# Peptides against a protein of PDB entry 3S8F: the designs that were tried, part 310

Target 1, 157 residues: chain A of PDB entry 3S8F
Amino acid sequence: VLTLFVAVPSLMTAFTVAASLEFAGRLRGGRGLFGWIRALPWDNPAFVAPVLGLLGFIPGGAGGIVNASFTLDYVVHNTAWVPGHFHLQVASLVTLTAMGSLYWLLPNLTGKPISDAQRRLGLAVVWLWFLGMMIMAVGLHWAGLLNVPRRAYIAQV
Target 2, 166 residues: chain B of PDB entry 3S8F
Amino acid sequence: DEHKAHKAILAYEKGWLAFSLAMLFVFIALIAYTLATHTAGVIPAGKLERVDPTTVRQEGPWADPAQAVVQTGPNQYTVYVLAFAFGYQPNPIEVPQGAEIVFKITSPDVIHGFHVEGTNINVEVLPGEVSTVRYTFKRPGEYRIICNQYCGLGHQNMFGTIVVKE

## One batch from the design tools (peptide; made by RFdiffusion4, then SolubleMPNN)

Design b2_p28_7_s3 (from b2_p28_7, 12 letters changed)
Fold by OpenDDE base, seed 4:
Structure b2_p28_7_s3 (fold): chain B 157 residues (1-157), chain C 166 residues (1-166), chain A 28 residues (1-28)
Amino acid sequence: as target 1 above (157 residues)
Amino acid sequence: as target 2 above (166 residues)
Amino acid sequence: DVVDGTLLLMQALAATLAAAFALVYAKL
């Protein structure tokens, strides 16, 4: 039960990050309810990757609260739901953040900017990664709700 | 203008905090309600029962698979199940349709899973601990037991069967 | 307001959390 309270600082972080993005977008000239989104630097894989990770974290974080709930965990524990959850957390959020960090860090460490071709490739990589992870995660959570066990090659469905 | 923006953000942050707390308390309350209403059902709850994994095969209710199914009342049974590397005992587990079955599951060796297909029975089995699950099979037939916790080289082959007789 | 978009996102997040909870709860 106490583990559920970890959700509070996480939700607060979500607010802070979202507010920071909106503020940044508005500083970049975005106006209106959604104009700030378009104003963000979507041409930079170092920006896009972690933001996509954050988007994946929303359903993943929601699942985390479910997994931390004693009674609800009984339904999902050791089913395909669990790998669905951590693929959103580790393989999406953490991995995409790492990718984004690398796109920023390597040019700075080497002193050499990435080429336009590398930039475009980077954008393709992070978007395709995100898409693949979302498809996989939806499938795994769905399978989990259908009582497909993890760590097994067979299932009733 | 910037100061005004910061004040607004702070105000909404406080509001979001309050909302988040309220929402979480609602969820906790629902979980508590579920626990209170489903303790006698499939969801394991109640007593932490311990057993010595080093002697569980030699003595006690798990020692003889032929005596593993015990009738405890009219249409009520207790089944003492061992999950071990790599299988289940007894196997098959034979129980009547419509009977209330209490599974008492433990392990003599390592942690295993006890996942019964077609049911909500899904527990981890720890050596030294007895997992208790209550279930009533409404349909006759065979129900496969799957180990869903990695337990070693033979994990993928670790299956059992519950046979529900009409 | 400088956080109007954020507020909508937070509402969506809250709705997602509620939906996830409800989906699993329905299996009990």
Scores: peptide ipSAE 0.537, ipTM 0.877, DockQ to the pose 0.833
Fold by OpenDDE base, seed 2:
Structure b2_p28_7_s3 (fold): chain B 157 residues (1-157), chain C 166 residues (1-166), chain A 28 residues (1-28)
Amino acid sequence: as target 1 above (157 residues)
Amino acid sequence: as target 2 above (166 residues)
Amino acid sequence: DVVDGTLLLMQALAATLAAAFALVYAKL
């Protein structure tokens, strides 16, 4: 019940964020249904990191609803599904948001801009992190649906 | 300026609402499909039952592993299982093929898991609470019980066996 | 059984989400 109540404002927030991104993209010259996406500052790790975190949070949030559902939780509880969910929520959204915040905060605190080399390295780190998290998360969710237990070194499949 | 921005944002939110709704329905459909095709006939078989974990080893239906499998009717059994640090009793659990088995599982010490490989039997076992699961084994053979809740230094080696006889 | 309960819950969830979205949409 609580999770479902929280899901509603969370979805509203997600819509607002998405709308804000679209607006920002259009202000930057993006046109059409998807052109605004390309217009966003994908060259800035401080932007890319939290956006990738948000993308990971979408399936993670859906999983949260599943985990909070009595009958659905019976299927996924204590399986590899659960750590898969955690890695989307914590290791993707929270971690990537923190990384993005760092890329913004440090230059502002020091008054020194990030060098081009540092920027490029930051982009590589964020994208590779996201890719790794998605691979692991998909694998864990898949394994969980196949009833692979968590906290066990062996599996029934 | 802010008013124009808000108006533009609200216009875009309508599209995102529709998209998100569609995606959620897709997710629900996929989950429903998965559950419909992977249900192995395990159902909760009772209301919440409480026991005293401090005495469960000394008295009651869990006290004697030799008496843990109780025939309650034709092709119907109740199996009283203890999950403890670090194993299960009885071990092995012997039941007939095709019989309706009601597992009543509890713990005398800490929280454990009861995950039966090859089935969708997967419950946490709490001290002071009885987990009740109903299942019918259609295939003979050995089914391994795995603890999927960390319970101490021996957790990784905590296994049991269900032997289904023809 | 678990399947029926799950399906019912999914339907309820879908209905709840649809209602929530409709309410939000109505205010936009």
Scores: peptide ipSAE 0.000, ipTM 0.674, DockQ to the pose 0.030
Fold by OpenDDE base, seed 5:
Structure b2_p28_7_s3 (fold): chain B 157 residues (1-157), chain C 166 residues (1-166), chain A 28 residues (1-28)
Amino acid sequence: as target 1 above (157 residues)
Amino acid sequence: as target 2 above (166 residues)
Amino acid sequence: DVVDGTLLLMQALAATLAAAFALVYAKL
């Protein structure tokens, strides 16, 4: 029940962040329904990382509401669904946000900007991490729905 | 432009807030409905059924695994199951196909899991508390019980079997 | 409109919630 209450401000935050990004993208010259997305600074890993984390948080947050539901939790509790949810919330959002923060923090702390090569490597790392997390999360959630147990090395499926 | 943006954002934000609140109440209502009607497999009692974990092995319905399966009516059974380090009793649990089975599960030692493969039966078992789950097995055969809550060094080997007879 | 993309994203989010609910509820 408490988690469900937290879901409301979280959903409102999602709106605010999305609106802010769209507004920023439009200020940067983006036009149309999706042009604002392209106008965002996708060349900066400090931007890309947390945004990808937020994208992963969408299904993760949905899963959180499911997990908080007494009725629905009966199906998914202590199945592979749970670690799937964790990897979206912690290993995706939190970790990618931390990674993005480092791409901003370290250059600012040292006073030395990252090289172009380092920037490109950072982008590759962030995107690969996101891709891996999404594959793992989909697999774990799917396995959970197939009743694969958590904390067990065997499954009937 | 800024005024236009402000107006649009506020209008749609209110709509989104309304959606969010509606969602909240729907899920709360679902929880309330489930608790009130005892739907799903788990039977949430208004009063938590308690048992003394230190004596549950010596007295009461869990004490004798040979008497763990109790017929409570036509095609209705109650099975008193102990989850312990590291196994289940009775083992195997034998029940008829098509009968409504009420599992009463507790633990004499630590927290365990009760996950029956091939079913949606999946509950945690706390010492001193009785978990109640209702299920009807439609197909005969063997169903493996898996502990999905870490319970010690032997956790990975903690299995049981439900045998559904034709 | 300055929020058209956001609205679409929010609809997708709502659809994700509905899908998650439906998928899990179907397993009850």
Scores: peptide ipSAE 0.555, ipTM 0.877, DockQ to the pose 0.780
Fold by OpenDDE base, seed 3:
Structure b2_p28_7_s3 (fold): chain B 157 residues (1-157), chain C 166 residues (1-166), chain A 28 residues (1-28)
Amino acid sequence: as target 1 above (157 residues)
Amino acid sequence: as target 2 above (166 residues)
Amino acid sequence: DVVDGTLLLMQALAATLAAAFALVYAKL
């Protein structure tokens, strides 16, 4: 029970991050309910990567609450659900954030900006990574709900 | 501009906090309801049931696989199962169709999984602890037991069978 | 409209949490 209250700071963080993005988008000229999203720098892989990570982290966070719930954990524990959760948390948020950080850090370390070709390649990489992770994660969660076991090469479904 | 944003964010953050707390209370209430009305196949115990993994093979109800299935009442059985590296005993586990089965599962060595395909039986088995699962098989046939917790070099080959007889 | 979009996203997040809970709860 007390563990669930640990989710409160995380939810507050989610709000703050989203608010920061909206504020940034509005500062960049975005208006209206969704115009601020379009105004964000989607041409920069250093921005796109961590944002995509955050998007993946949302369902992952929901899964975190499920996994922390005693009764609900019984349903999902040691099923394909768990790897699905991991790939949203580690392989999406953490990995994409690392990628984004690299796209920012490397130019600073070298003292040279990335080329346009490198930028486009970076965008392709992070979007394809995100797409692949989402497909796999959805599949794993679905399989988990079908009671496909974790750490087994065989299943009835 | 920044001041306006700051004030707005603070105001709505309070609302979100309240909403988040309320939502969590709803979730907790639902969990509490489930615990009060459902067992999820696991028999609720007021205390953790423990066993000595070093002697479980030599003495007690797990010692003899031939005596592992115990009728405890009309259409009720207790099955004492060992999960070990790398298999289960008894194997096969033979139980009647429609009977209420209480599985008492423990391990003499390392942590294993006990996942029965076609059922919602899915528990980790820890040495020194007894996992208790209640289930009634409605359909006759064979149900495969899968170890879903890595337990060593032979983990991938660790299977058992429950045979449900008419 | 300083954080109207965020508020909508928070509602979506809340709905996602509820949906995830409901999906798993239905399997009990």
Scores: peptide ipSAE 0.339, ipTM 0.844, DockQ to the pose 0.812

Design b2_p28_7_s4 (from b2_p28_7, 13 letters changed)
Fold by OpenDDE base, seed 5:
Structure b2_p28_7_s4 (fold): chain B 157 residues (1-157), chain C 166 residues (1-166), chain A 28 residues (1-28)
Amino acid sequence: as target 1 above (157 residues)
Amino acid sequence: as target 2 above (166 residues)
Amino acid sequence: DVVAGTLLLMGAIHATILEHFNLVYAKL
């Protein structure tokens, strides 16, 4: 009950952020139902990182609802599914948000903008991180559905 | 400009909020679908039963591993299992193939897991509570019991075995 | 700079992970 209660405001917050992104994209010249997405500053790792975090958080949030369901939890509880969920929430959203914050904060603290090379490296880092997290998360969720236990170094499958 | 922007933002927010509500219903539907399609064979928990973890090793049905397997019917057994730091008793658990096995699992010390590989048996074992799981082994052989709840330094080595006899 | 800070953070995180594992397994 508590988890489901938290899910509602979290969803509202997430979609409010999406609304802000749509508005920003439209201000940047994006048009149509999805054209605003392309207009967002995908060349800035400070932007890309938290957005990728949010994208990873979507399946993680859905998984949270699954984990909070008594009936569904019988299937996934204490399997590799659970750490898969955690990695989407913590290692994706939280970590990527932290990375994004770093890419914003340091230039502001130092008064020096990042170089183009640093920017490109930053983009590579956050995209590779996201990709790695998605692979790991999918693998863990898949393993969990195959009844691979959590907190065990060996499994039947 | 700020006022116009604010109104525009509000319009987008309203749209996305509506979408969020719609998605909430979609998630509920997905949960319902998953329940209908993937929960077949889930072993429901039995009634809440309590025991004293401080005496469970000395008296009662868990006290003697040699008496842990009790035939309760022609093709039905009850197995009284202790999960402890760091192992299971009895070990191995010997049961016949095709019999309905009712596992009564408790802990004398800390919380453990009881995950039987090759089965859908996966429960947490709490001191002071009895976990009841019903299962029928269709195939003979050895089934490993894994602790999937952290229980201390020896957690990773905490294994048991169920031997299903033909 | 951002790169240096990121690398330092990465190093710190990995050091923490290794320390954690070392502490856990050293006690076994």
Scores: peptide ipSAE 0.021, ipTM 0.730, DockQ to the pose 0.021
Fold by OpenDDE base, seed 4:
Structure b2_p28_7_s4 (fold): chain B 157 residues (1-157), chain C 166 residues (1-166), chain A 28 residues (1-28)
Amino acid sequence: as target 1 above (157 residues)
Amino acid sequence: as target 2 above (166 residues)
Amino acid sequence: DVVAGTLLLMGAIHATILEHFNLVYAKL
């Protein structure tokens, strides 16, 4: 029960970040319910990577609530579901945030802006990483629900 | 203007908080769905029980694999299973079809897993603790037991079998 | 093409991972 209380500050943080993004998008000329999303700087890998990380973190966070639920843990514990959750949290959010941070940090530290080619490559990297991670994570969660065991080289399905 | 920005952000936060409430209901629905569709057939059959892992092989209900399957009532059995490095005992576990089986599982050495293919039986087995699972096999056949908790170099080869007889 | 180059890199990384895991599993 106490573990589920961790969801409260986590959600508050997520909503604060989302609100900040909406505000930023609206300042950049976005209007309407969703127009602010399009107005965000999607041409900058330093922005895109962390945002994609956050998007991956949402289902991961939802899964975290599931994993922390006593009754639901009976279903998912030590199945492929668990590594699916981990890959969303660590290999998506943390890794993409790190990549995004580097796309900002290195140009800043060196005093040299990234070239347009580097920018485009960066965008390709983070989007493809996100896509691959989502495919893998969905697959692992699905396999977990089908009772594929964790830490076994064989499975019934 | 910072003040204007704060007011705008606050309005957006309220919207996102409202969304969070909606998501809460989604989570509740997901919980209900998952419980209804994925937990059927396996239920806890006991409270926390402790045993001495250093003596569990020498004395008590786990000591003799030949006595591991105990009939406790009409169409009711208790099966005392040891998970060890690297296997299960008894092996095979023989139970009748349609009987209510209470598995009492423990370990004499390290943490293992007890994952029964074709079922939703999936528990960790801790030395000094007894895992209790109730299940009824509706279909005859062989069900493989898989260790899904890393337990050493032989982990990948740690298998058992449940044979359900008509 | 930036995408093509990225895909090639990803392929190389995955190939390396698969090879490594195959080797590890073969030894077990």
Scores: peptide ipSAE 0.024, ipTM 0.728, DockQ to the pose 0.023
Fold by OpenDDE base, seed 3:
Structure b2_p28_7_s4 (fold): chain B 157 residues (1-157), chain C 166 residues (1-166), chain A 28 residues (1-28)
Amino acid sequence: as target 1 above (157 residues)
Amino acid sequence: as target 2 above (166 residues)
Amino acid sequence: DVVAGTLLLMGAIHATILEHFNLVYAKL
């Protein structure tokens, strides 16, 4: 029972980030309940990448609660579900945040802005990365629920 | 104005925090619902049982593979299984169809996995601890045991077989 | 340059992993 309380700080942090995004969107002229989302800088890969990482992190975080649940973990433990969780947390959130940070860092370090072509390419890269990670993660979670083992090259299904 | 900005941020944080707490309760409720409605497939955790991994091969119920399958009652068996680098004993494990099988699994060396294909049996096996799993095989045939916890150089080839007889 | 370096690093890591596993399988 106490193990589930670990989720409380994580949820608080996640929604604090969301609050910061709402504030930023409203500062940029967004109005209404959802208008602030559209007002965010979706044309900047340095912004889009970590946000997509956060979106991938949401189902990963939900999976974390499952993995921390005694009874539910019995179903998913040491199956392909676990790698699916990891790829959402590390290969999506962490990696996309790193990619986004690079798009911010390089122009600032060099003092030279990225070209429009580089910007568009960056957007394509992060969106395609996100899409690929989501496909793989869904596949791994599904396989895990079918009892495909982790750390094995063979499965019944 | 830093103060004004801080106040604005705080207002949004309060809203999202409230939402966060609400979602927390939703998740707890979903877990509770799952437990309440899907209990039939859950194997309860047994009592913690310990064993000395240094002597488990020499004495006790795991020492003789020929005596590993013990009938404990009508249509009830206990199977004492060792997971070791790199295999299982006994191998094969022979049990009758429809019998209630209690697996008592331990390791003399390192941590292993005990994953039985076609079943929901999936446990880690720790040296010094006995893993207990209860299962009834409804269908005859061969069920492969897979090690799903890295245990060394031969991990990928560590397999066992359960033969369920009619 | 940073991207190239990162890709090279990732390649080296994967090469090391593959080599390790190849050696493991060769010994069995």
Scores: peptide ipSAE 0.016, ipTM 0.749, DockQ to the pose 0.018
Fold by OpenDDE base, seed 2:
Structure b2_p28_7_s4 (fold): chain B 157 residues (1-157), chain C 166 residues (1-166), chain A 28 residues (1-28)
Amino acid sequence: as target 1 above (157 residues)
Amino acid sequence: as target 2 above (166 residues)
Amino acid sequence: DVVAGTLLLMGAIHATILEHFNLVYAKL
């Protein structure tokens, strides 16, 4: 009940953020259905990281609803599905948001902008992190659906 | 200008709300389909039952492993299983092929898992609570029970066996 | 309306799944 209740505010937050991004992208000169996306500051790791986190949070949030559903949870409970869900929520959204926050915070605290080299390295880090998290999450969810147990070194697949 | 911007934002919010919900339902539908097509004939059975974990080893249907398998009807059995640190009782569990088996599982100590490989039997076992699962084994042979809930230093070696007889 | 629709859809999905479980069990 609680999880399903919080799903609604979470969705509201998500579309509000997305709406803000679209508005910002259009203000930056983006046009058309998807042109506003390209206009966003994809060259800034402080922006890219939390956005990638949000993208990972979407399937994770859907999984949260599944995990809270009595019929579906019966199938996925204590399988590799659960770690997959957690890695989407914690290792993608929370971690990437923290990374993004760091890229914003440090320049502001030091009064110095990050160098171009640091910027490029930061972009590489967050994209590679996201890619790795997506691969692992998909694998864990898939394994969970195949009844691979959680907290066991043995799998029947 | 601000008013115009506000209206535009609201329009974007409505669009993204619809898209977000649509995607959510697509994901749920996909998952539901996948789960449905891979679901075996394991369902929860019975009502929530409570027991005293401090006496379950000494008294009641779990106390004697030799009496753990009870025939309740024609081709119908109830099996009283204890999950404990670190194993299962009885071990092995012997049941006939094709019979409807109701597993009544509880723990005398800490939380354990009861996951039967090759089946969809997968439940947590809580001290003071009886987990009930209904299943029919169609194929004879040995089915391994594994613990998928960390229960202590011996967790990784906590195994049991169900032997299905022809 | 959005909440109501979401809940109804989720209910329908769960009902379908539950029916599937029963059907699968009955066939085994």
Scores: peptide ipSAE 0.005, ipTM 0.682, DockQ to the pose 0.059

